# Peptides against a protein of PDB entry 2Q3Z: the designs that were tried, part 27

Target 1, 272 residues: chain A of PDB entry 2Q3Z
Amino acid sequence: YVLTQQGFIYQGSAKFIKNIPWNFGQFEDGILDICLILLDVNPKFLKNAGRDCSRRSSPVYVGRVVSGMVNCNDDQGVLLGRWDNNYGDGVSPMSWIGSVDILRRWKNHGCQRVKYGQCWVFAAVACTVLRCLGIPTRVVTNYNSAHDQNSNLLIEYFRNEFGEIQGDKSEMIWNFHCWVESWMTRPDLQPGYEGWQALDPTPQEKSEGTYCCGPVPVRAIKEGDLSTKYDAPFVFAEVNADVVDWIQQDDGSVHKSINRSLIVGLKISTKS
Target 2, 254 residues: chain A of PDB entry 2Q3Z as posed
Amino acid sequence: YVLTQQGFIYQGSAKFIKNIPWNFGQFQDGILDICLILLDVNPKFLKNAGRDCSRRSSPVYVGRVGSGMVNCNDDQGVLLGRWDNNYGDGVSPMSWIGSVDILRRWKNHGCQRVKYGQCWVFAAVACTVLRCLGIPTRVVTNYNSAHDSNLLIEYFRNSEMIWNFHCWVESWMTRPDLQPGYEGWQALDPTPQEKSEGTYCCGPVPVRAIKEGDLSTKYDAPFVFAEVNADVVDWIQKSINRSLIVGLKISTKS

## One batch from the design tools (peptide; made by RFdiffusion4, then SolubleMPNN)

Design b1_p10_5_s3 (from b1_p10_5, 6 letters changed)
Fold by OpenDDE base, seed 2:
Structure b1_p10_5_s3 (fold): chain B 272 residues (1-272), chain A 10 residues (1-10)
Amino acid sequence: as target 1 above (272 residues)
Amino acid sequence: GYLQKRIGEP
C-alpha cells in the first residue's frame, strides 16, 4: 500500500467488471517534490503557512488537503474533471496510464490544471500523492455509486408515465466510481475508528466550502455512524443510498414506481 | 472505453 508502484484499477459496470493497469509511480524521480509543491500551494498554506506546516504530521489533515488539491476546483489543484465526452482541447481521461505524467504536467505548467480526469484518475493521483507522503492508500471502486447532492441519503428520479425524466437536473447514479482508502489513526474521534479511511478527491460535493471529501472511517460507514467527521452521510450514500422512482401522471399525481429495482453500491477494494 | 457514466445517460 506504500511500496507498490504498479497496480490495477477496477472499472466498467456491476455486470461487466473490468480493470486497467496503472502506474502510481510514487518513487519515481521528482514525484515527492511535486507532492510537496502540491502541499505548498494549497489554500491553507497560503492563508497560514506556519499552521499548515505544523499540521502536516497528521494524516487526517494531509488526507483532507490532498482530497481537495487533486481536483482543481477552488484552488490550484491538479485535475479538471469532464464527463461530456468532449476532450479535444486536452487529454481524454482514458488516455492516462499512470499518475506520474499527470503530476509532471501539472508542475511543469506552473501548477496549471491538467485536462482531463474522471473518478479513477482523481483516485489514482490521490493514491500516488498519499503513498508518496507515507500514508498507506489503496484505490476503491464502487459500482452503481450514488451521488447524493441534497444530503437526504436518497437518489430520487422524477419521471412521467412514459419513463422520461422530468426537471432540469436529477440525481444520478454512476456506473462506477472510484475513491481511495487510507490507513490512519483517528485521535480526533472516539476510540475504535482507526484503520481504513475513505477519501474522495472527485469534485462531487463541497465539504466545509471546498470540493473535498473525508477522511471518514470505513468502519463508521459500515456501522451507519453518520455523525463521524468527515462527510459520513455523503460517503454512506455513495454505497447505501436508497433509490426512489417517482412517476408523475398527467393529473399531477405522483406514485412510487413498483417495477424498478436498482441497488446502489458494490465496493471492491484493491490490494495494490 | 470505460468512461464513468451516469446510469441512464448515453
Scores: peptide ipSAE 0.386, ipTM 0.908, DockQ to the pose 0.553
Fold by OpenDDE base, seed 1:
Structure b1_p10_5_s3 (fold): chain B 272 residues (1-272), chain A 10 residues (1-10)
Amino acid sequence: as target 1 above (272 residues)
Amino acid sequence: GYLQKRIGEP
């Protein structure tokens, strides 16, 4: 999980699983230097360089920084996400074949955000960076991946009495979503939470004011310990959210529809 | 390749 430079990333749908080859390229020339630049332009370094550097021995700290810096939200991060199929002023997310070109473009253009990425691009770049920094990391794909926006562990759809979808901003589920899992100890937590930690660099929700996510123990998610830092409820919802289809009547009353709900979550962890 | 897309309603 540190030495492999070539791998595959799973895409598609739960019923039709696909994959693409990806060059992580963590040992290619200049990539480690770029990863160090990434750390040196992060907001915490800019605020207090000494404190930031003193904490870089912690994979928990570094993982969280990388999660935030792979996206360009809030900082001088690497990638700008786009999901509206309009990529004419940049590079289509589907065009990337590896992390190396992305990181080099970012660095060579003065740490300007690279257009564009989607989940697997964010995850793959994060994987490269973390591996460069000596943290065992793998890309994870979750099919039917939920994005809980109101922290209630539910994906809710509202319909009127005629079955018409109500609301302007309904929560949705990704056909697939990618993030990374990194292996580390968790001295900041109770014993037993060492091992794989989920980190999500795709800008979906803010964590402590920054678009970042994790690290959170995979074990905590599996066992439903939502009090575990960082961002356990959000990651839990990605793989375990319940889907509720509500029927709302004119009087404001709501009741659950008898319709079959989509099942959230089918996680695949890569072995390369 | 495949793009992410929002899906879902029961």
Scores: peptide ipSAE 0.364, ipTM 0.896, DockQ to the pose 0.504
Fold by OpenDDE base, seed 5:
Structure b1_p10_5_s3 (fold): chain B 272 residues (1-272), chain A 10 residues (1-10)
Amino acid sequence: as target 1 above (272 residues)
Amino acid sequence: GYLQKRIGEP
């Protein structure tokens, strides 16, 4: 999880699982230096360099910083996400074959955000950076991955009596979503939460004002301990959210239906 | 394709 530089990232859909080869390249020339630059341009360093540096021995701290810095939201982060299929002014997310080119482009252009990434690109770059910093990390793919936007652990659709989606509400389930899991101790938590920690660098929701996510113990998610920092409810919802259809009748009545035909969450962890 | 899409989107 630290030494391997080539691996696979799972993509596709729950019904048709696919994978692509990916060059993480954490040991390629200059990549470690770029990772250090990433740390040195993070908002916490810019605010108080001494305090930030003093915390870099903590994989919990570093993991959270990296999750925020892999995306360019809120800071001089690496990647700009785009999902509207208009990538002509940059590089299509599908064109990337490894993290090295992305990181080098970022650095060589004065830490200007690289266009464009989607979830697996964010996850892969995060994986590279974390591995560079000595944190065992793997990419995780979750099929039928929920994006809970209002922290109620539900994916809610509003439909009229004809089944038509109402309002400007977009679908909140991804065919697949990728993030990373990193191995670390959690001295900031009660005993028993050491091990794999979920980190999500794709800018989906803000955590404490920044587009970052985690680390949160995988165990906490599995056991439903939503009080565990960081961002347990959000990560829990990604893999466990219930789908609710609100059926609005003309008479004003509203009926709740849990959609059990679509199961949220099919997580695959990579072995390299 | 390998693009991330919301379920139901083309």
Scores: peptide ipSAE 0.377, ipTM 0.896, DockQ to the pose 0.549
Fold by OpenDDE base, seed 3:
Structure b1_p10_5_s3 (fold): chain B 272 residues (1-272), chain A 10 residues (1-10)
Amino acid sequence: as target 1 above (272 residues)
Amino acid sequence: GYLQKRIGEP
């Protein structure tokens, strides 16, 4: 989880599971230095360098910082996400074969955000950075992954009487989504939550004002302890959300219906 | 690889 530089990332769909090879390259020339630059340009360092540095011995703190800095939202982070199939002014997310090129591009262009990434790219870069910093980390894929936008553990669709989606904004389920799990102790929590911690660098929802997610104990998610920091409800929903349809009839009445055809969550953890 | 897509979207 620290020494392995090459691995596989799972993609596709629940019914068609595929994988791609990925070069994490945490020991390649200059990569550690780039990871240190990443820490030194994070908003917390810029605000108070002394305080930031004093906390870098905590994998909990560092993991959260890395989660935020791998995406370029809110800061001078590494990657810009894009999902609309318009990649002409950058690199298609599918073109990347490893983290090294991405990190080098970021650094060599003055910490300018790299175009473009999707979930596995974010996760893979985060994995590289965390491994560089000595934190055992693996990439995780979750099929039918929910994106809960209002923290109610539901994916809600508004539909007309014909079943057509209504409204300008709808919650979503990804065919697949990737994040990372890092091994660490949790002295900030009650005993028993040491071990794998979920971190999600893909910018989906803000956590304490920043597009970052975690760390949250995998055990907490498994046991449904949603009070556990950080971001337990969001991560829980990614793998466990229920899907609800709000169906409006022509007479204005609304009916709540559980959508049993959309089953959220099928998580694969790597042994890389 | 495969692009990440929202369920129900092309």
Scores: peptide ipSAE 0.394, ipTM 0.912, DockQ to the pose 0.581

Design b1_p10_5_s4 (from b1_p10_5, 5 letters changed)
Fold by OpenDDE base, seed 1:
Structure b1_p10_5_s4 (fold): chain B 272 residues (1-272), chain A 10 residues (1-10)
Amino acid sequence: as target 1 above (272 residues)
Amino acid sequence: GYAQKRIGEP
């Protein structure tokens, strides 16, 4: 999980699992230096360099920083996400074959955001960076992955009296979503939460004001302990959210119906 | 590659 430079990332759908080869390239020339630059341009370093550097011995701290810096939403981060199939002014997310080119482009253009990424690109770059920094990390794919936007552990659809979905879908389920899991101890938590920690660098929701996610113990998610930092409810929802239909009647009443046709979550952890 | 897409009920 640290030494492997080439691997596969799972994509597609639950019924039609696909994969692509990916060059993580954490040991290629200059990549470690770029990872260090990434740390040195993060907002916490810019605010207080001494404090930031003193905390870099913590995989928890570093993981959270990397999660935020792989996306460019709040800072001089690496990647700009785009999902609307309009990539003419950049590089299609589907064209990337490894993390190295992305990181080099970012650095060589003065830490300007690279266009464009989607979930597996974010995850793969994060994986590269974390591995460079000595943190065992793997890419994870979750099929039928929920994006809960209001922290209620539900994906909610609003329907008319005939069951037709009304308006734009605010919340969503991705055909697949990728993030990373990193192995670390959690001295900041109660005993027993060491091991794999989920980190999600795709900008989906803000955590403490920044588009970042985790680390959160995989064990906590599995056991439903939503009180564990960081971002347990969000990650839990990605893999476990229930789908609810709110059916509005003509009289203004609303009926709650559980949608059993949409099953959230089928997580695959890579072993490469 | 395979793009991420929103899915809904059939």
Scores: peptide ipSAE 0.414, ipTM 0.911, DockQ to the pose 0.510
Fold by OpenDDE base, seed 2:
Structure b1_p10_5_s4 (fold): chain B 272 residues (1-272), chain A 10 residues (1-10)
Amino acid sequence: as target 1 above (272 residues)
Amino acid sequence: GYAQKRIGEP
């Protein structure tokens, strides 16, 4: 989880699982230096360099910083996300074959955001950076992955009597979503939550004012302990959210659909 | 690679 530089990332859909080869390249020339630059341009360092540096021995702290800095939201982060199939002014997310080129482009252009990334690109770059910093990390793929926007642990669809979706369509389920899991102790939590921690660098929801997510113990998610920091409800919803399909009639009445069947979550952890 | 898409979107 630290030494492997090449691996596979799972993509596709629950019914048609695919994978792509990926070069993480954490030991290639100059990559460690770029990772250190990433830390030195993070908002916490710019605010208080001494405090930031004093906390870099904590994988909990570093993991949270990296999850925020891999995306360019709120800071001088690495990647700009885009999902509308208009990539002419940059690089298509589907064209990347490794993290090294992305990180080098970011650094060589004065830490300007690289266009463009999607979930697996964010996850892969985060994996590279975390491994480079000595944190055992793996990429995780979750099929039918929920994005809970209002922290109610539900994905709700509102439809008319003809099945047409009404109103805001932003809260929908991804065909697949990728994030990372990192191995670390959690001295900031009660005993028993050491081990794999979920971190999500794709900018989906803000955590404490920044587009970042985690670390949260995988065990806490499995056991349904949503009180654990960080962002347990959001990560829990990614893999466990309930889907509610509402049918609104012309008279204003709303009823739950009994025919829709959509299961959230099918998580696959990689061995490399 | 395969694009990440919301279920129901093109």
Scores: peptide ipSAE 0.410, ipTM 0.915, DockQ to the pose 0.588
Fold by OpenDDE base, seed 3:
Structure b1_p10_5_s4 (fold): chain B 272 residues (1-272), chain A 10 residues (1-10)
Amino acid sequence: as target 1 above (272 residues)
Amino acid sequence: GYAQKRIGEP
């Protein structure tokens, strides 16, 4: 989880599981230095360098910073996400074969955001950075991954009498989604939550004002303890959300229906 | 790799 530089990332769909090779390259020349630059340009460092540096001994703190800095949404972060198949002014997310080129491009262009990433690219870069910083980390994939936007643990669709989705389509389910799990103790929590912690660098929802997510104990998610910081409800929903259809009839009445055909969550983790 | 897609979208 720290020493392995090459691995596989799972993609595709629940019914068509695929994988790609990925070069994490945490020991390649200059990569550690770039990871340190990443820490030194994070908003917390810029606001109070002394406080930020004093907290870097905490993998909880560092993990949260990295999850925020791998995306460029609130800061001088590494990657810009894009999902609309218009990648002509950058690199297609599907073209990347490792983290090294991405990190080097970011640094060499003055910490300008790299175009473009999708979930596995964000996760893989985060994995590289965290490994560089000595935090055991792995990439995980969740098929039929929910994006809960309003923190109600539901994915809600509004439909007409013909079943056609109406209105805002902001809530969604991904065919697959990737994030990372990092091994750390959690002295900030009650005993028993040491071990794998989920971190999600893909910019989906803000956490305490920043597009970051976690760390949250994998155990907490498995046990349904949504009170644990950070972002337990969001991560829980990614793997456990229920899908609800609000069906409007011709007479204006609305019927609530549980959608049992869309089953959220099928998580797989790597041992590399 | 394979693109990440929203369920129900192309």
Scores: peptide ipSAE 0.412, ipTM 0.912, DockQ to the pose 0.591
Fold by OpenDDE base, seed 5:
Structure b1_p10_5_s4 (fold): chain B 272 residues (1-272), chain A 10 residues (1-10)
Amino acid sequence: as target 1 above (272 residues)
Amino acid sequence: GYAQKRIGEP
């Protein structure tokens, strides 16, 4: 989880699980230095360098910083996400084969955001950075991954009597989504939550005003302890949200569809 | 690689 530089990332769909090879390259020349630059340009460092540096011995703190800095939202982060299949002014997310080139491009262009990433790219870069910093980390793939945007632990679709989706269609389920799990103690929590912690660097929702997510104990998610920091409800929903299709009739009546076969969440942890 | 897509989208 720290020493492995090459591995696989799971992609595809729940019905057709695929994988791609990925070079994490955490020990390649200059990568550690780039990771340190990442820390030195984070908003917390810029606000108070002394305080930020004093907290870098905490994998909880560092993990949260990295989850925010891997995406370029809110800061000088590494990657810009894009999902509309228009990648002509950058690099297609599907073309990346490793984290090293991404990190080097970011650094060599003055910490300018790299175009483009999707979930596995964000996760892979985060994995590289965290491993560089000595935090055991693995990439996780979740199929039929929910993106809960209103914190109700539901993915709700509203349809008319003809089955047509109404509204802004903001609620969504990804065919797959990737994030990372890092091994760390949690002295900031009650005993028993040491171990794997979920961190999600893909900019999906803000946490305390920043596009970051976690760390949250995997155990807390499994046990449904949604009060556990950080971002337990969001991560829980990614793997456990209920999907509800509401059918709205002209008379104003609303009822649930009885033919819902889609199940949120099929989580696979990598061996590397 | 495979693109990340919303369920139901092409």
Scores: peptide ipSAE 0.397, ipTM 0.900, DockQ to the pose 0.583

Design b1_p10_6_s1 (from b1_p10_6, 5 letters changed)
Fold by OpenDDE base, seed 2:
Structure b1_p10_6_s1 (fold): chain B 272 residues (1-272), chain A 10 residues (1-10)
Amino acid sequence: as target 1 above (272 residues)
Amino acid sequence: TLQQLPIGEK
């Protein structure tokens, strides 16, 4: 939707689903102006203003820019992510109740990154900005959401014969993860991929050198067409990755096992 | 409000 300014965001875990109220506030005073500032400070505008402006009629282009600019990685983006429970030098991600205060703080402090956000905060701000720019957008929550770092569609754990994790564990599964879906046509793709497109503004992996993700057709993910731009393998893995345990024995032998105790993916799309 | 937390090892 574009018109709904208040809604709910789903959180918690697959077994204990929770929700919070959220004020998206895309029609509140000054929010459109802030969204335009966001576009005017993006790296593509700074590199070539004429080219950037000529492409702002494309929701595909704008969606990708917004995905990158909602996080402050690589640019003058809105939010800094933090997950270590040390939020004393900023605002706790759990304290936000809407996108408006975040966007106003960002603008009022000279487009300095706002501390701090987590997935639902990134998604909610992206939803506000996209709606403000006239792109129908909804927040999506995925429980047991995978973060695949090498695009092999697997979450891999390396263990010794006693089941102890070996080395650094970089790949992970979130209890929940939020992103957005936006409605648009895809003239840059073959026919049939119009409709909902996934965009993920949480800085997880780089796409073409920038922490951004999408747009990718939801249909492509459902059908397993990983050749479609943008970032189909990553988004596919968020909802469909297999969990693999690599078990190394003392004799040097390695065994592969699918972890049946953890199932990746349970996606809930909001109506607002 | 709950945090986003890793669960992969559990």
Scores: peptide ipSAE 0.398, ipTM 0.882, DockQ to the pose 0.492
Fold by OpenDDE base, seed 4:
Structure b1_p10_6_s1 (fold): chain B 272 residues (1-272), chain A 10 residues (1-10)
Amino acid sequence: as target 1 above (272 residues)
Amino acid sequence: TLQQLPIGEK
């Protein structure tokens, strides 16, 4: 979880699981230095360097900083996300084969955001950075991964009388989504929440005003403890959200239907 | 590789 530089990232769909090889490269030349630069350009350091540095011994603090800094939202972060298949002015997310080139490009261009990433790219870069910083980390793939935008633990679709989805498709389920899990103690929580912590560097929702997510104990998600910091409801919804269809009839009435065909969540963790 | 895609939109 710290020493392995090469691995696989799972992609595809629940019914058609695929994987790609990935070079994390946390021990390649200059990568640690780039990770330290990442910490030194984070908003908390820029606001108060002494306070930021004093907290870098905490994997909880560092994990949260890294989850925010791997994406370029709100800061001088590493990657710009894009999902519209228009990648001509950068590198297609599907073209990356490792974290090293991404991090080097970021640093070599004055910490300018790298175009482009999707979930597994964000997760893989975060994994590299966290491993560089001595935090045991693995990439996780969740199939049928929900993106809950209103924190109600539901994915809601509005449909016409023919079952066709209407309006802006804000609520959604990804065929797959990747994030990371890092091993750490949680002295900031009640006893028993040490172990794997979920961190999500893909910019999906803001946490305390920043596009970051976690760390949240995997145990808390499993047990449904939504009060546990950070971002337990969001991460819980990714793996456990229920799907609801609101079907509008010709007479203007709306029928609520639980969609049992869409089962959210199938998490796969790597063993190395 | 396959890109990340929304499902359930059909």
Scores: peptide ipSAE 0.404, ipTM 0.880, DockQ to the pose 0.505
Fold by OpenDDE base, seed 1:
Structure b1_p10_6_s1 (fold): chain B 272 residues (1-272), chain A 10 residues (1-10)
Amino acid sequence: as target 1 above (272 residues)
Amino acid sequence: TLQQLPIGEK
């Protein structure tokens, strides 16, 4: 995983799986240096350089930092996300063919955020950075991926008496979502949680005040251990959330209905 | 390439 520079990223939908080629390019000239710059501009380094540097031997710590720094939401991070099909003032997320150009643009423009990314772009850049830093990492695609924003493990739709969705659609299911899994030990957890750890650099929810996610053991998600740091409930919901419709009646009563037509989660882990 | 899009909104 560390040695592979070219691969494929899975996209599309559960019924129509597609892929694109991607150049991770972790060994291309200057990329490692850019990854080190990324670490040196992270908020924790700026706050206390000595402490930050002393913790860089921990893949857990580094993974969490990288998850936060690949997006620009809270810091001098790499990518700005956009999903509204208005990309004229930047680069369309669909036009990227590798991580190298993105990282070089970021560095060459004084660590200004690169416009624009979507989930696979965030994941791919994170994958490149983590691989550069010696952490075995792969991109993961999850079809019908849930975004639970209130940590109740549900995707909730509010509907009128006719079943029409009403109001805020903040909770949703993506046709697909990408993040990364990194291989590491977890000395900060009970034994048995070593192995693949999920990290999500796409800015979806804040974790401890920062748009970052993970690392969380894939095993913990599989076994439903939501107490494990970091962000187990959120990652669990991405792959396992139930969908509920709240149907409001004219009399003010609300009926809860389980939506069985929307099945969350079909995860594909790359083997490249 | 396809965009990442919300589903199930109807």
Scores: peptide ipSAE 0.408, ipTM 0.884, DockQ to the pose 0.494
Fold by OpenDDE base, seed 3:
Structure b1_p10_6_s1 (fold): chain B 272 residues (1-272), chain A 10 residues (1-10)
Amino acid sequence: as target 1 above (272 residues)
Amino acid sequence: TLQQLPIGEK
C-alpha cells in the first residue's frame, strides 16, 4: 500500500467490470517534492502556516487536506473534473496512465489545474500523494455509486405519469465511482474506528465549505454509524442510498415509489 | 478506458 508503484484501477459497470493499469509512481524523481508543494499551497497553510504545519503529523488532517487539494474547485488544486466528452483543450481523462505526469504538469505550470480528470484520476492522484506522505492508501471502486445532494440518504427522481424525469436532475447514480481508503488511527473518535478510512477527492459535495470528503471509518459506513466525522452520511449514501421516484399524475396527485430496479452500491477494493 | 457516466446516460 506504500511500496507498490504500479497497480490496477477497476472501472466499467457492475455487469461489465474492467480494469486499467496505473502507475502511481510515488517514488519517482521529484514526486515527493510536488506532494510537499501541494501541502504548502493549501488554503489552511496560506491562512496560518504554523497551525497547518503543526497538524501535518495527523494523517486525519493530512488526508482531509489532500482530498481537497487533488481537485481544483476551491484552491490551487491539481485536477479539473469534466464529464461532457469535450476534452479538446486538455487531456482526456481516459488518456492518463499514471499520476506522475499529472503531478509534474501541475507543478511545472505554476500549480495551474490540470485538464482533465474523472473519479479514478482523482482517486489515483490522491493515492499517490498519500503514499508519498507515508499513509497506506488504496484505490477503491464502487459500482452504481450514488451522489446524494441533500444528505437524506435517498436518490430522488421526479417523474410524470409516463415515468419521464421532470425538472433538473441534480441527484444521480454513477455507473462506477472511485475514491481512496487510507489506513490510520482515529484518536478523534471513539475506540474501534482505526483502520481503513474513506477519502473522496472527486468534487461532489462540499464538506465544511470545501470540496473534500472524509476521512470516515470504513467500519462506521459498514455499521451505519452516521455520526462519525467526516461526511459519514454522504459516503454511506454512495454505497447504500435508496432510490425513490416521485410520480406526478395528471390530476396533480403525487405517488412515492421505491425504485427497486436501481440498486446502489457494489464496492470492490484492491489488495495491492 | 470507459469514462464515468450517470446511470442511463451515454
Scores: peptide ipSAE 0.410, ipTM 0.875, DockQ to the pose 0.546

